# Designs tried in a protein design run: peptides against a protein of PDB entry 3WG5. Part 53

Target 1, 218 residues: chain A of PDB entry 3WG5
Amino acid sequence: LAKNIVYVAQIKGQITSYTYDQFDRYITIAEQDNAEAIIIELDTPGGRADAMMNIVQRIQQSKIPVIIYVYPPGASAASAGTYIALGSHLIAMAPGTSIGACRPILGYSQNGSIIEAPPKITNYFIAYIKSLAQESGRNATIAEEFITKDLSLTPEEALKYGVIEVVARDINELLKKSNGMKTKIPVNGRYVTLNFTNVEVRYLAPSFKDKLISYITD
Target 2, 218 residues: chain A of PDB entry 3WG5 as posed
Amino acid sequence: LAKNIVYVAQIKGQITSYTYDQFDRYITIAEQDNAEAIIIELDTPGGRADAMMNIVQRIQQSKIPVIIYVYPPGASAASAGTYIALGSHLIAMAPGTSIGACRPILGYSQNGSIIEAPPAITNYFIAYIKSLAQESGRNATIAEEFITKDLSLTPEEALKYGVIEVVARDINELLKKSNGMKTKIPVNGRYVTLNFTNVEVRYLAPSFKDKLISYITD

## One batch from the design tools (peptide; aimed at target 1 G107 I114, target 1 (a further copy) F125)

Design b2_p19_4_s2 (made by RFdiffusion4, then SolubleMPNN; from b2_p19_4, 7 letters changed)
Fold by OpenDDE base, seed 2:
Structure b2_p19_4_s2 (fold): chain B 218 residues (1-218), chain C 218 residues (1-218), chain A 19 residues (1-19)
Amino acid sequence: as target 1 above (218 residues)
Amino acid sequence: as target 1 above (218 residues)
Amino acid sequence: KVIYIEPIDFLDASKAKAP
C-alpha cells in the first residue's frame, strides 16, 4: 500500500519574496510526491503585503492541501502571517502562539516611526482579509478586527471564534486532530478530506539558499 | 516586414516581491510578442535582496533582451537596483542619475538605525555582485567597491569604468546608441546583437494591481 | 509605498545617507 506522505517544513522570520520561494519550493516537492498534505510550521512577525499575496495565491494554486501550523510555542502568525494562514487549507496553532495584528503600514520613517497607511490601503486589506476568511468559511468579522482593532488572539480564542481549525501541541497531535477534516478551501477545485492514517512524516530542510537568506533577513 | 517591437515599462520605488511581479509581467508580455527587447526605466533606492535575486534570475531566463535604463534624470539604481542592472542584458543611464551604494544591511532597528550585516552576509553579496559583473563582462572591481566602499557612480563614471554600456538622454537616444550592440549576457544561450532599426516603441502601463501595490509601497 | 505587514529587510540606500 503506497504510504501517504505528509511533508513538514519550517518558515520562520519576515514574509518576503524569499519566503515565497520557500513556500513554492516546499509545496512543489510535496506536489511531486503526491503528498497527502504539507504542514508549514510558521513563525513570523509579518512582512511584505506583496509577498504575502503571492504566497496566498501559491497556496490556493497548490495541488495538495497546505496546512499552516503556528509553531513552536512562542511563535506567531502576526500580520502577513495571518493573511497566509487565512489563505490556507487548514490552520493549526500550538499553545502559547498568537495570530492577528494585521494593520497595514506603509513602512517606517527614518526615525523608526510607523508610516500609517492611508484609508484606501487599509480598506483594501480589510476587503482582502475578509475575502480570505469568507472563502475559507472562517470568521470574517474577526478577520476585519485583526486590522481595525489590530486584534491579536490566542489559539484558544482563535479556535473559539472560528478563525482556526486546530489547537495542537505537536505534529503528532495535529495529524491526529486534523484527520478526517475537510480542507477549508478547495484543492484542484474540490474540498479534500484529510487522511492521516498510516502516514509517513517527512521533514523538509531549508536549502542552503534558504539558510543564507534567512540568515540575511534575521 | 513584421515591425520589430521594443517595449518600454517603468519600475519605480523599492525592490520587492511586487517588483518581481512587475518584471515578470512586463518581460512575459514582451516575450509573447517576440519583441526585439524590453527597456525597463528603473528608479529605485534599493529594496529586498531576495526580490532582487529573483528579478535577476527572471531577467537571466528571459527569451528576449532586457535593457535596464536608469531614468529619468534624478533617478537611481541604488543598492538592489545595481544588482538588477548588472544582471541585465544592457545597462543604460540618463544624465543626472546614479548607480551603486550596494552595502547589504540586515534592516533597521526600532530607532531607525541600520542593523549592519555580518561579514558572512557582506562577503556573500560581494561574491554575488562580482559574479554578475564577471558574467556580463563588466567591471568586477568596481562592483565589489559598490559594497566595500558603498561607492556610487555617475553615468559618465560608470561608463568610463565599464560598469554600464550607454549614457542616453531619452529612449530615442538609447535606441540609437545601443543599436548594433551585443547583449552583455546571453538570451536563450546566445549573445544577441540588438537591432533597433525600424522599431515600434510600445509603452507598457502598470496594471491596476501594479498601481495599487506601488501606491501601497510608496 | 511598500505595505509592510511588519519589518522588512531592505537594501535601501536612501536611509544610509542620513548624517
Scores: peptide ipSAE 0.211, ipTM 0.444, DockQ to the pose 0.192; fails the geometry check
OpenDDE base, seeds 1, 3, 4, 5: peptide ipSAE 0.057, 0.020, 0.022, 0.179; ipTM 0.377, 0.293, 0.253, 0.438; seeds 1, 3, 4, 5 fail the geometry check

Design b2_p19_4_s3 (made by RFdiffusion4, then SolubleMPNN; from b2_p19_4, 7 letters changed)
Fold by OpenDDE base, seed 2:
Structure b2_p19_4_s3 (fold): chain B 218 residues (1-218), chain C 218 residues (1-218), chain A 19 residues (1-19)
Amino acid sequence: as target 1 above (218 residues)
Amino acid sequence: as target 1 above (218 residues)
Amino acid sequence: KVVYIEPISFLDASKAKAP
């Protein structure tokens, strides 16, 4: 029986245009091989909103399910990472991770203070994050509060509130728990039931370019 | 009978990217020798949050138990040090040490005043520190209060509240008291029972690089 | 205008203990 392939790739650090390129590359590889899914191990403090929105679009345009997995323990899908997760086909978190804290800012002043976003921008992202939650059948109230209250959640809280779908310690547990789940958003216009029976897990390594840029941005 | 090896190393000062390198080096040495555990004698006022999170990940990825020991008397696992401790397989404190005071800041102004972290960042770290406590079966309420109340605890208080596992005067007492304890987080996906019978204690010295950078940052 | 969704944070208690 042709083994269903599941790809696993890591994205760590700030969300930038380069992070978009990583997502695009990883998803494209998985699409080309007609993978059952790709799991993105995500650990990000956040980053650029424009890059984030492009990443969300790339995920939503994927020909295969994209699972965002906040991993390893101690990782976060903070800020931009939360939006990316909410735009994905399935969200998982490892124990000891976090999600949320989505209030937009305009950057940092010379003294390191936060430059607050005007209400117009904040309201835009409230609407945007709510739309992601609604589209994926996730908790839109909590999604809003990720901004309005700068809320952050543990995996257990996020699961309980219906923000995420799975808490899993590792890839094997994730595959086991998510087997038979429906994607929270469509793949090519259809909701897909995940089939993780008899899967081959393939790890995608960062390219040389990925390693170099990660090193520079760290 | 092949002696179980326990490594002991010291990490002192501010938590930086270099401190990550120290943790990585020390843990790697202990992993390579299939040590029963490594004890890190920690004395830190805190440091960078990014470095701290990376250190926590490195500890959690360890192939052997990592024991954080707040030592010697007068030392602290303050701020970032508390997070590191909560991310570890076992926490010990010497009498006359402290743990806590975990409120995040954005840094220091030119006049040396603290630049307060916005609620977004504070809430992020509340979720993060709670996740560390929950994952390790430690007191998540007190972990939160390390931030919300800037709480600091004595060893006796920390033990009483279920923040730490051991109070010990020295390495020998630590080994004696922790012998037979289970790790508070998994090692390679399994909780390990510590075996400190017939152990050889090996001290790891700081590298020349470690000494130089510590000297520059102190 | 570039919008950021990022935490840069420091965790330092060193000054809280300075008398």
Scores: peptide ipSAE 0.276, ipTM 0.493, DockQ to the pose 0.212; fails the geometry check
OpenDDE base, seeds 1, 3, 4, 5: peptide ipSAE 0.272, 0.066, 0.075, 0.147; ipTM 0.519, 0.388, 0.403, 0.420; seeds 1, 3, 4, 5 fail the geometry check

Design b2_p19_4_s4 (made by RFdiffusion4, then SolubleMPNN; from b2_p19_4, 7 letters changed)
Fold by OpenDDE base, seed 1:
Structure b2_p19_4_s4 (fold): chain B 218 residues (1-218), chain C 218 residues (1-218), chain A 19 residues (1-19)
Amino acid sequence: as target 1 above (218 residues)
Amino acid sequence: as target 1 above (218 residues)
Amino acid sequence: KVVPIEPISFLDASKAKAP
């Protein structure tokens, strides 16, 4: 019986146009091999809104389930990372990670202070994040509060409130816990039941370019 | 029995004079083939007011129904996109999309701050957006609030408030749900009942120019 | 870190000739 493949890749650092290219490359590889899923180990402080929206679209257009795993312990899916997670087929978090703090900003002033987004932009992203939560059957009230209250949650809180689906210490526990779960959004128009009973885990290494640009943006 | 043709085309990115050319080209192709309708998959953060108004006029002058579909998930019909949608024969949204945030601005300052529009301009667009909503039998109060409150809505909210007509996950669901609906504005002076019972879906690919300019404006 | 929003292109009313 051909083993189902699960790809695992890491995306770390700021969300940029380059991060989109990483997502696209990794998902494309997994799609080409008809993988059961790809797990993206995500650790991000946030980043660009445009890149984030493109990444969400790329995930939602995936031919296979994309699992966002906030990993390792100490990692976060902050700001843009939360939107990406909410746009995905399944969210997992490791103990000692965080999610949230989604308030949009225009940028940073020369003195490092935040330039606040006008209400137009804030309301746009409130609607956007709520739509992501609603589409995935996740907590839209908390999703809104990630913006309006600058809320951040622990994995246990996020699970309790129905923001995420799994708390897992490692990939093996993630596979075990998510086995038999349905994707929170459709894959090719269908909710998929994950099958991790006989899987080969394949790690996708970052390209040299991935390493270099991550190094430059860090 | 000759199959009715439905064209599908994508318009993504900022609303510009080039976006008008895309709309014009796509609608013209569909008109020439006497299509049952054209579906425009729209994903825009907004753009130029002049281009937007020209696009609205082009849609309203169409010889066939023009359906604006906010698609894929994660897409938006923000700002100028909302006006375009409100000027169309039918609006659909995919789950995970947004609409609204229509407040006009003069532009951005060098520091990235918004240059506010004077009351004269704001009031002009309030009247304009209300007229679009009223002509289409859509919620003019909410249309005004897209400006005055910088309001943005989810698909479910927009449907609930009578801003849009359909929430659909994909083209097939859109065709199914909109079959037998009347256009919200006239086509050649007549409200048309959409007939999607025996349709051939034809995708219009972006031209090379469309791809290049989308790439440059992103 | 808050998501830096690059300029969402708003309706540029500057080119709208209000009557």
Scores: peptide ipSAE 0.024, ipTM 0.264, DockQ to the pose 0.119
OpenDDE base, seeds 2, 3, 4, 5: peptide ipSAE 0.067, 0.041, 0.028, 0.024; ipTM 0.332, 0.297, 0.257, 0.233; seeds 2, 3, 4, 5 fail the geometry check

Design b2_p19_5 (made by RFdiffusion4)
Pose (drawn by RFdiffusion4):
Structure b2_p19_5 (pose): chain A 218 residues (1-218), chain B 218 residues (1-218), chain P 19 residues (1-19)
Amino acid sequence: as target 2 above (218 residues)
Amino acid sequence: as target 2 above (218 residues)
Amino acid sequence: SPPAPGVIIPLPGSPATAP
């Protein structure tokens, strides 16, 4: 009861309805165990807008800070993952990872051709991504360019431009650097200082169902 | 005189990429065997827009008539399934089935809430559903109400209003009533008269991949 | 070829089809 606990979970692949269930399951475990924070190792090339918006909402309502960590090296928080990141308490990127490229699309034709959205829906997702950035005090100008210019950024660029808060190689370095940082959004109405001194790290294994469904969607 | 071959397949559940694959697989089989028609027993609550548009496109390119049959009783062709029906060569409904209810939403939230679709998406789908209805000679005024009023219809109402062509209890009654009917859209440029005199019915079983994905869904 | 990144607007259902 008198411990400082950080949960670490992994989320890989397309952001779907099932991805929401994962976020909810992991975050719920951390909440019920009074965790200082949960770190989500995120690697996603794309996903659905509805599941992305549900995840952002679940993060906004989280009783504990949610740290989105673009990891491992070579991972990306592209498309839906970028919104999830902008919608969270703190963003960390591992070396060699990517963030951005969030243009909303109606999807993919028989060819694999891109089915673009009506111009106005592009404006809707611009307003939504600007809102997430402003609510978290992040660079909304760059966030808008994730859509309008299909802009993508390395970790160092994302840090310089004020989109993320941490560049870290691993969980330990992430804890060291983010220790003492305020969350970019509130936890239950209050901006919180992260206390990662003398912390117990607990890893949440992805379930059989997680790995299988992810593999199939792949 | 001649022996006419009719294929029958079942397509159930949410409309997704796997559903497009089912439509493509079943239709390709019927085309290669020079079938008179393929009948799809459709039961769907809804699904994704890109896959629905890809299915409508696959049906437009079909070298043989595709008959959408809302079957069994209790089944529906709601949301995305309505567009598939309107995009097909002939629509049949079994007693106690439903068609319509197509108001687009960005999706469903955590607590039963619904994420609203911006007006541009709504107007886009109004134009698209009116177009499918106009191209097939079906009631475009009523088709719009599938969206603007979330209108849903019984089989008897759907026939009366000119949205569908046949009300049938089974495959036997469907072939009998649809024999001699012209298709509502062309097959390779010409509107084909359906010849169901002297018919061999062939049932297509769902593949291993089909069964697995649906068991996981159940 | 791999698909280009983009946020897919799924448009899964309608109010009447709400779970």

Design b2_p19_5_s1 (made by RFdiffusion4, then SolubleMPNN; from b2_p19_5, 7 letters changed)
Fold by OpenDDE base, seed 5:
Structure b2_p19_5_s1 (fold): chain B 218 residues (1-218), chain C 218 residues (1-218), chain A 19 residues (1-19)
Amino acid sequence: as target 1 above (218 residues)
Amino acid sequence: as target 1 above (218 residues)
Amino acid sequence: APRKPGVELSLPGSPATKP
């Protein structure tokens, strides 16, 4: 029997328009090869709301399941990363990672202090993050608290509270634990049962442009 | 008599966090040298709201007048560029440039279509752009219409409607026309009368990093 | 210092109508 393909790609750093291009490229490759899924190893402190919303849309338009994996240990799906995760087909976290801290900010002042978003913006993102949680059957109350309390959770807490689906140390454990799970959102209008029996894992490297952008942005 | 210094720097491309760094660098240099003003030659299709708001704040915190000059002919201060201009001490445009088109969008769909911003976001930016116009004594009705009608104006229209202060073909004409004008917002809490008598124009080049980022982002 | 996490809004410009 031909092996089912699972792609793994890394997205690290701030969520920007370039991060959207990375998501688009990675998902497109996996779609073209009719992969069983793509796993995005995500490590982000946050970033742009527009890029985040575009990424969420790109994930939701995916022809295949997109799994967000907060990885490696020490990584975070902070801020925009949480929204992306909540918009995805499955969320996994490695031990020693974090998720949350979604309070919208207007930016940083010259002294590095946070410029708070006006209540209208905050309320918009509360509604948005709650919608992502509700659509995915995840904890919408905690999703709101990611903003209102700037809450961050451990993998164990996030799993316990129904924010995420898997805690896994590595890709192999992730595949093992997520095998037979249904996607939390539809793929092409249907909830898909993940089949990670007899899979080939293929790693997608960042492009030269991706590396150069990350080098300049970091 | 020692010449008054006027700095000129170029900012071209999308408004991003890097654009903020450019503004900060340029303004800081001009502040350190106690320049009479800095002129930013701006050509932008738009960009990030957070970066834009940070840039506006950085301009408003400037110890010296910051003049936004939509330049060269064919350039635009579109979207985020309009907000930046409206937040500045003086706006100039070259003939054949444009300003406006400030309608917030959530992004572009995969097919390149605009994803409309929800009314709550749109209303936030309407309030924000109107505040910038009001604070600077510029046309707040037109500022609103930059969003609600996605309006774009020629330099002549923008001048006529009280959106901008100067139409100038080049830096020399800009200096000549703006000499003796008061800043539209305070510098260190005071409206400053621009003195472009016996000035030295100094051009600030983009850093290597600025060039590399622009090369990758364009 | 790494900027603390935040969701940053974007105002994408309308595509410049090429003249």
Scores: peptide ipSAE 0.168, ipTM 0.676, DockQ to the pose 0.566; fails the geometry check
OpenDDE base, seeds 1, 2, 3, 4: peptide ipSAE 0.038, 0.036, 0.097, 0.067; ipTM 0.302, 0.298, 0.645, 0.511; seeds 1, 2, 3, 4 fail the geometry check

Design b2_p19_5_s2 (made by RFdiffusion4, then SolubleMPNN; from b2_p19_5, 5 letters changed)
Fold by OpenDDE base, seed 3:
Structure b2_p19_5_s2 (fold): chain B 218 residues (1-218), chain C 218 residues (1-218), chain A 19 residues (1-19)
Amino acid sequence: as target 1 above (218 residues)
Amino acid sequence: as target 1 above (218 residues)
Amino acid sequence: SPPKPGVILELPGSPSTKP
């Protein structure tokens, strides 16, 4: 019996238009192979809000489940990364990771101080993040507090508060724990029950272009 | 019977991208030799958060136990050094050392005053440091207080509060006391029991490049 | 209207953890 494929890809660094291209490429490959799911190992300090929103849309338009896995230990789904996670079909976190700190800013001043976003922008993202949480059946109050309090959570806290679905140390534990879970948002209009009982894990390597741009943005 | 090797290397000074390269090099050498462990003699006032996070990841990805040893007497694992320690497989401190003072800052003003990190950043690192503590089974409340109170601890206090595992005067005492201890985080997915009963200690010298950059950054 | 180009949801790339 042909094993169902689960793809795993890594997305690391700032959320940019290039990060969108990575998400799009990886999800497209997994869609073409009719994979059971794709797991995105996410480690990001955040990035551009426009790129983030495009990524969320791309995830939500996926023909297969997209699992955001905050991995490895020490990684974060900070700021834009939290929005991406909340827009996904399942969120997992490794121990030693973090999620949250979602308050929008306009940038940094020359002295490194944050340039605050005006209330109009902040309120927009409050509504947006609450919508993502509500749509995914995740804790919308905490999602709001990710902005209003710049809250950051441990994996255990995030699980406890119903922000995430899985705490897992590695891909194998993630597959084991998420097996039989329903996606938190629909896939092609249906909530999918994940089936990881007879799967092959395939790693998607970054393209040469992906490596080059990561090198330039570091 | 071929003696198990324990590597010892020194990392001193500010935590930077170069410090990451040192950690990576030293751990890689020890991994290649399938060492029982590597001990990093750490003395740092702190440094860059990005470099710190990368170092934590590199430690947690190690194929062998990485022991952070705050050494010699008078040394500190201050700020970023505390995060690195909390991310490691075992923490030891020599008498007369310190750990803590983990509040993130944006930098220093021209008058030498600290530019405070905004709540967004502070809360991120609170979650991050708590996650490291929780993952390692160390005191997460104290880990938080390293930030919120800028708490610094003596070795005896750190041991008492369950922040560290060993107080040791030298490498020999460290090996003796840590022998039979389990790593506080997994190595290749498993908690390893340290076996220092029949080991050879090998010191890794800084590379020529390491010496040159330390000289330039001093 | 979508947020203007330039909204950042990011932690500073290089915060310092140094006393």
Scores: peptide ipSAE 0.079, ipTM 0.346, DockQ to the pose 0.100
OpenDDE base, seeds 1, 2, 4, 5: peptide ipSAE 0.054, 0.048, 0.069, 0.027; ipTM 0.316, 0.339, 0.390, 0.296; seeds 1, 2 fail the geometry check

Design b2_p19_5_s3 (made by RFdiffusion4, then SolubleMPNN; from b2_p19_5, 5 letters changed)
Fold by OpenDDE base, seed 2:
Structure b2_p19_5_s3 (fold): chain B 218 residues (1-218), chain C 218 residues (1-218), chain A 19 residues (1-19)
Amino acid sequence: as target 1 above (218 residues)
Amino acid sequence: as target 1 above (218 residues)
Amino acid sequence: APPKPGVILELPGSPATKP
């Protein structure tokens, strides 16, 4: 029986237009091969709001399930990473990771202090993050508090509060735990039941361009 | 008869949290002295959306009329500057200046290309800029086109289309032309008729901090 | 210093409108 393919790719660092290009490339490869899903190992401190929203849109337009996996231990889906996760078909976290801290900022002052977003922008992102949570059947109250309280959660807290679906130590445990789960958002207008029985895991390497940009942005 | 004071201050460069601090300081000084108005000579390529919205809020909470004057010739109220202008009590432009180009962006790609804001953000700013235009009795259609077409206008076009109130070569002509005009938004809940008869013009210098930040952000 | 986490939103003027 032809093994179903699950792609795994890593996205690390700031969310930028190049991060969008990485998501687009990875999802496109997985779509072309009719993969059962793609798992994105995400480790981000956040980044740009547009790249984030473009990534969310690209995930939601995916022909296959896109699973965000906050990995490895010590990684975070901070700020923009939380929005991306909440916009995805399934969220998993490794032990010792974090999610949240979603307060929008306009940037940094000359002294390196955060320039806070005005109430109207903050309110827009509150509405946006709540919509992502609601559309995915996740905790919209906590999604709001990721902004209003700048809240960060452990995997155990995020699971308990219904923000995420899986805590997993590795890809094998993730596949095992998520097998038979329904996607939290539709794929091609339908909620898909994940079938991770008899799968081949295929790792996607970053392109040369992907490696170069991570090096410049570090 | 005690001369009515009109303050004039310059704000140049990117709109940041420090630009908010400049607006706040300048308006506060003028409020403390019960000035007839403050004129802000604005020259900006744009900047941060939160600082912009904070500045708009600070202007709208002013106890005195805040006049945005795009000055000198060659200056622009680009992007964030247009929002600030549309949120003010009166807009003036010098000949050879521009206003508009309000398309929100999330920033720049690694190659320096603009990262476009996703439709949801763009739509938010369309609604926001239209609200500023409508509240001020200015052209909301053109305000939308500042985003959707990334439109920039000359002072003559902006005046013709009802975006701005005055074209003036200098402060003296501005005071003369705006004398007897009503503010386009309320001051303390009331539309104020500007009285620039027998005024003293008082220039506010940037603080040492203001100068230092402009130097670092240039 | 690692960049502080945040969602950044900017409103720069279009480069094409430089006279």
Scores: peptide ipSAE 0.040, ipTM 0.404, DockQ to the pose 0.316
OpenDDE base, seeds 1, 3, 4, 5: peptide ipSAE 0.026, 0.092, 0.042, 0.035; ipTM 0.262, 0.336, 0.398, 0.301; seeds 1, 3, 4, 5 fail the geometry check

Design b2_p19_5_s4 (made by RFdiffusion4, then SolubleMPNN; from b2_p19_5, 8 letters changed)
Fold by OpenDDE base, seed 4:
Structure b2_p19_5_s4 (fold): chain B 218 residues (1-218), chain C 218 residues (1-218), chain A 19 residues (1-19)
Amino acid sequence: as target 1 above (218 residues)
Amino acid sequence: as target 1 above (218 residues)
Amino acid sequence: APRKAGVEISLPGSPKTKP
């Protein structure tokens, strides 16, 4: 029986324009093979808001479900990573990971303190993150608080508050728990029910270019 | 007769959080000495939007007029630099400089092509740059076109279109031409008429930290 | 050619206090 394919790829480090290229490449490969889904193992401290918004758009344009999986334990979907997760078809987190802390900042002062974003920027990102939450049927109040309170959540809290859909220790548990779940956003204009009953897991390796970029940005 | 002091400082390179610290330091020194104005010689290809918006806010909060002077010939106030200029009390440009090219980008692809910002981001920056132009009584249509057309202007064009106030070859010509001009935005809630009839020019040197940051970002 | 640094928006995560 032709096994449905699920792709798994890792994205680690800062969200940059190069991270968009990684997402685009990974999703494109999975689309070309008509995969049941792609799982992106995400571990990021954040990054560029512009790159983040492109990644969100690329996910929304995907012909297949894109699952953001905050993995491994100790990883985070911080800042830009939270927006990406909220823009995806399903969010999973491993135990011991975190999500949130989405306050836009202007950067770091010379003393290492955060330079706060002006209210206009903050308000824009509040509106944006709330829209992502609303469009995905996730908790828009908590999404706002990721900015206004710089809130960070555990997987258990994020699940409890309706920010994420799954807590899973590994890919196998993720596939098991998410089987039969409906995507939180449409795939090609339709909400899709995930079918992970008979799947082959294929791991995508980073390209040479992806490795080089990670090295430059880490 | 107690000469009114005009401070001059240089800001060169990418706009970052460290550039904000430079602006803050320079303006603070000039404020402490009750200077008639500070002139920032600006040469930037652009930089971070967040840092840019902080710099704009810092300029707007200044107790003294802040003049952005795109200098020397061959310099630019590109991208973030244009926003900073539009947020300032007066804009001057040297012949052979440029202003504009304000399209938000997500970054550069691996092939060096620009990754375009999604419409939501672009629209936000359109609204923001238009507000800066409107608040300063400058050309909001051209400000929008700095984004929508990625327009860049010469000093002569920028003056003609009401984007800037002065074209000057050097500090002496700038002081001469801007003498008696009214600030384009308020200083402490009031539009101030510049008085450069009997001024002492004081040059501010970059701190050791400023030099180090420039070296790291260049 | 000096790469025009576009208007870059950064969303850095809160510095995790190292445990």
Scores: peptide ipSAE 0.092, ipTM 0.462, DockQ to the pose 0.357
OpenDDE base, seeds 1, 2, 3, 5: peptide ipSAE 0.075, 0.047, 0.027, 0.026; ipTM 0.312, 0.380, 0.318, 0.300; seeds 1, 3, 5 fail the geometry check

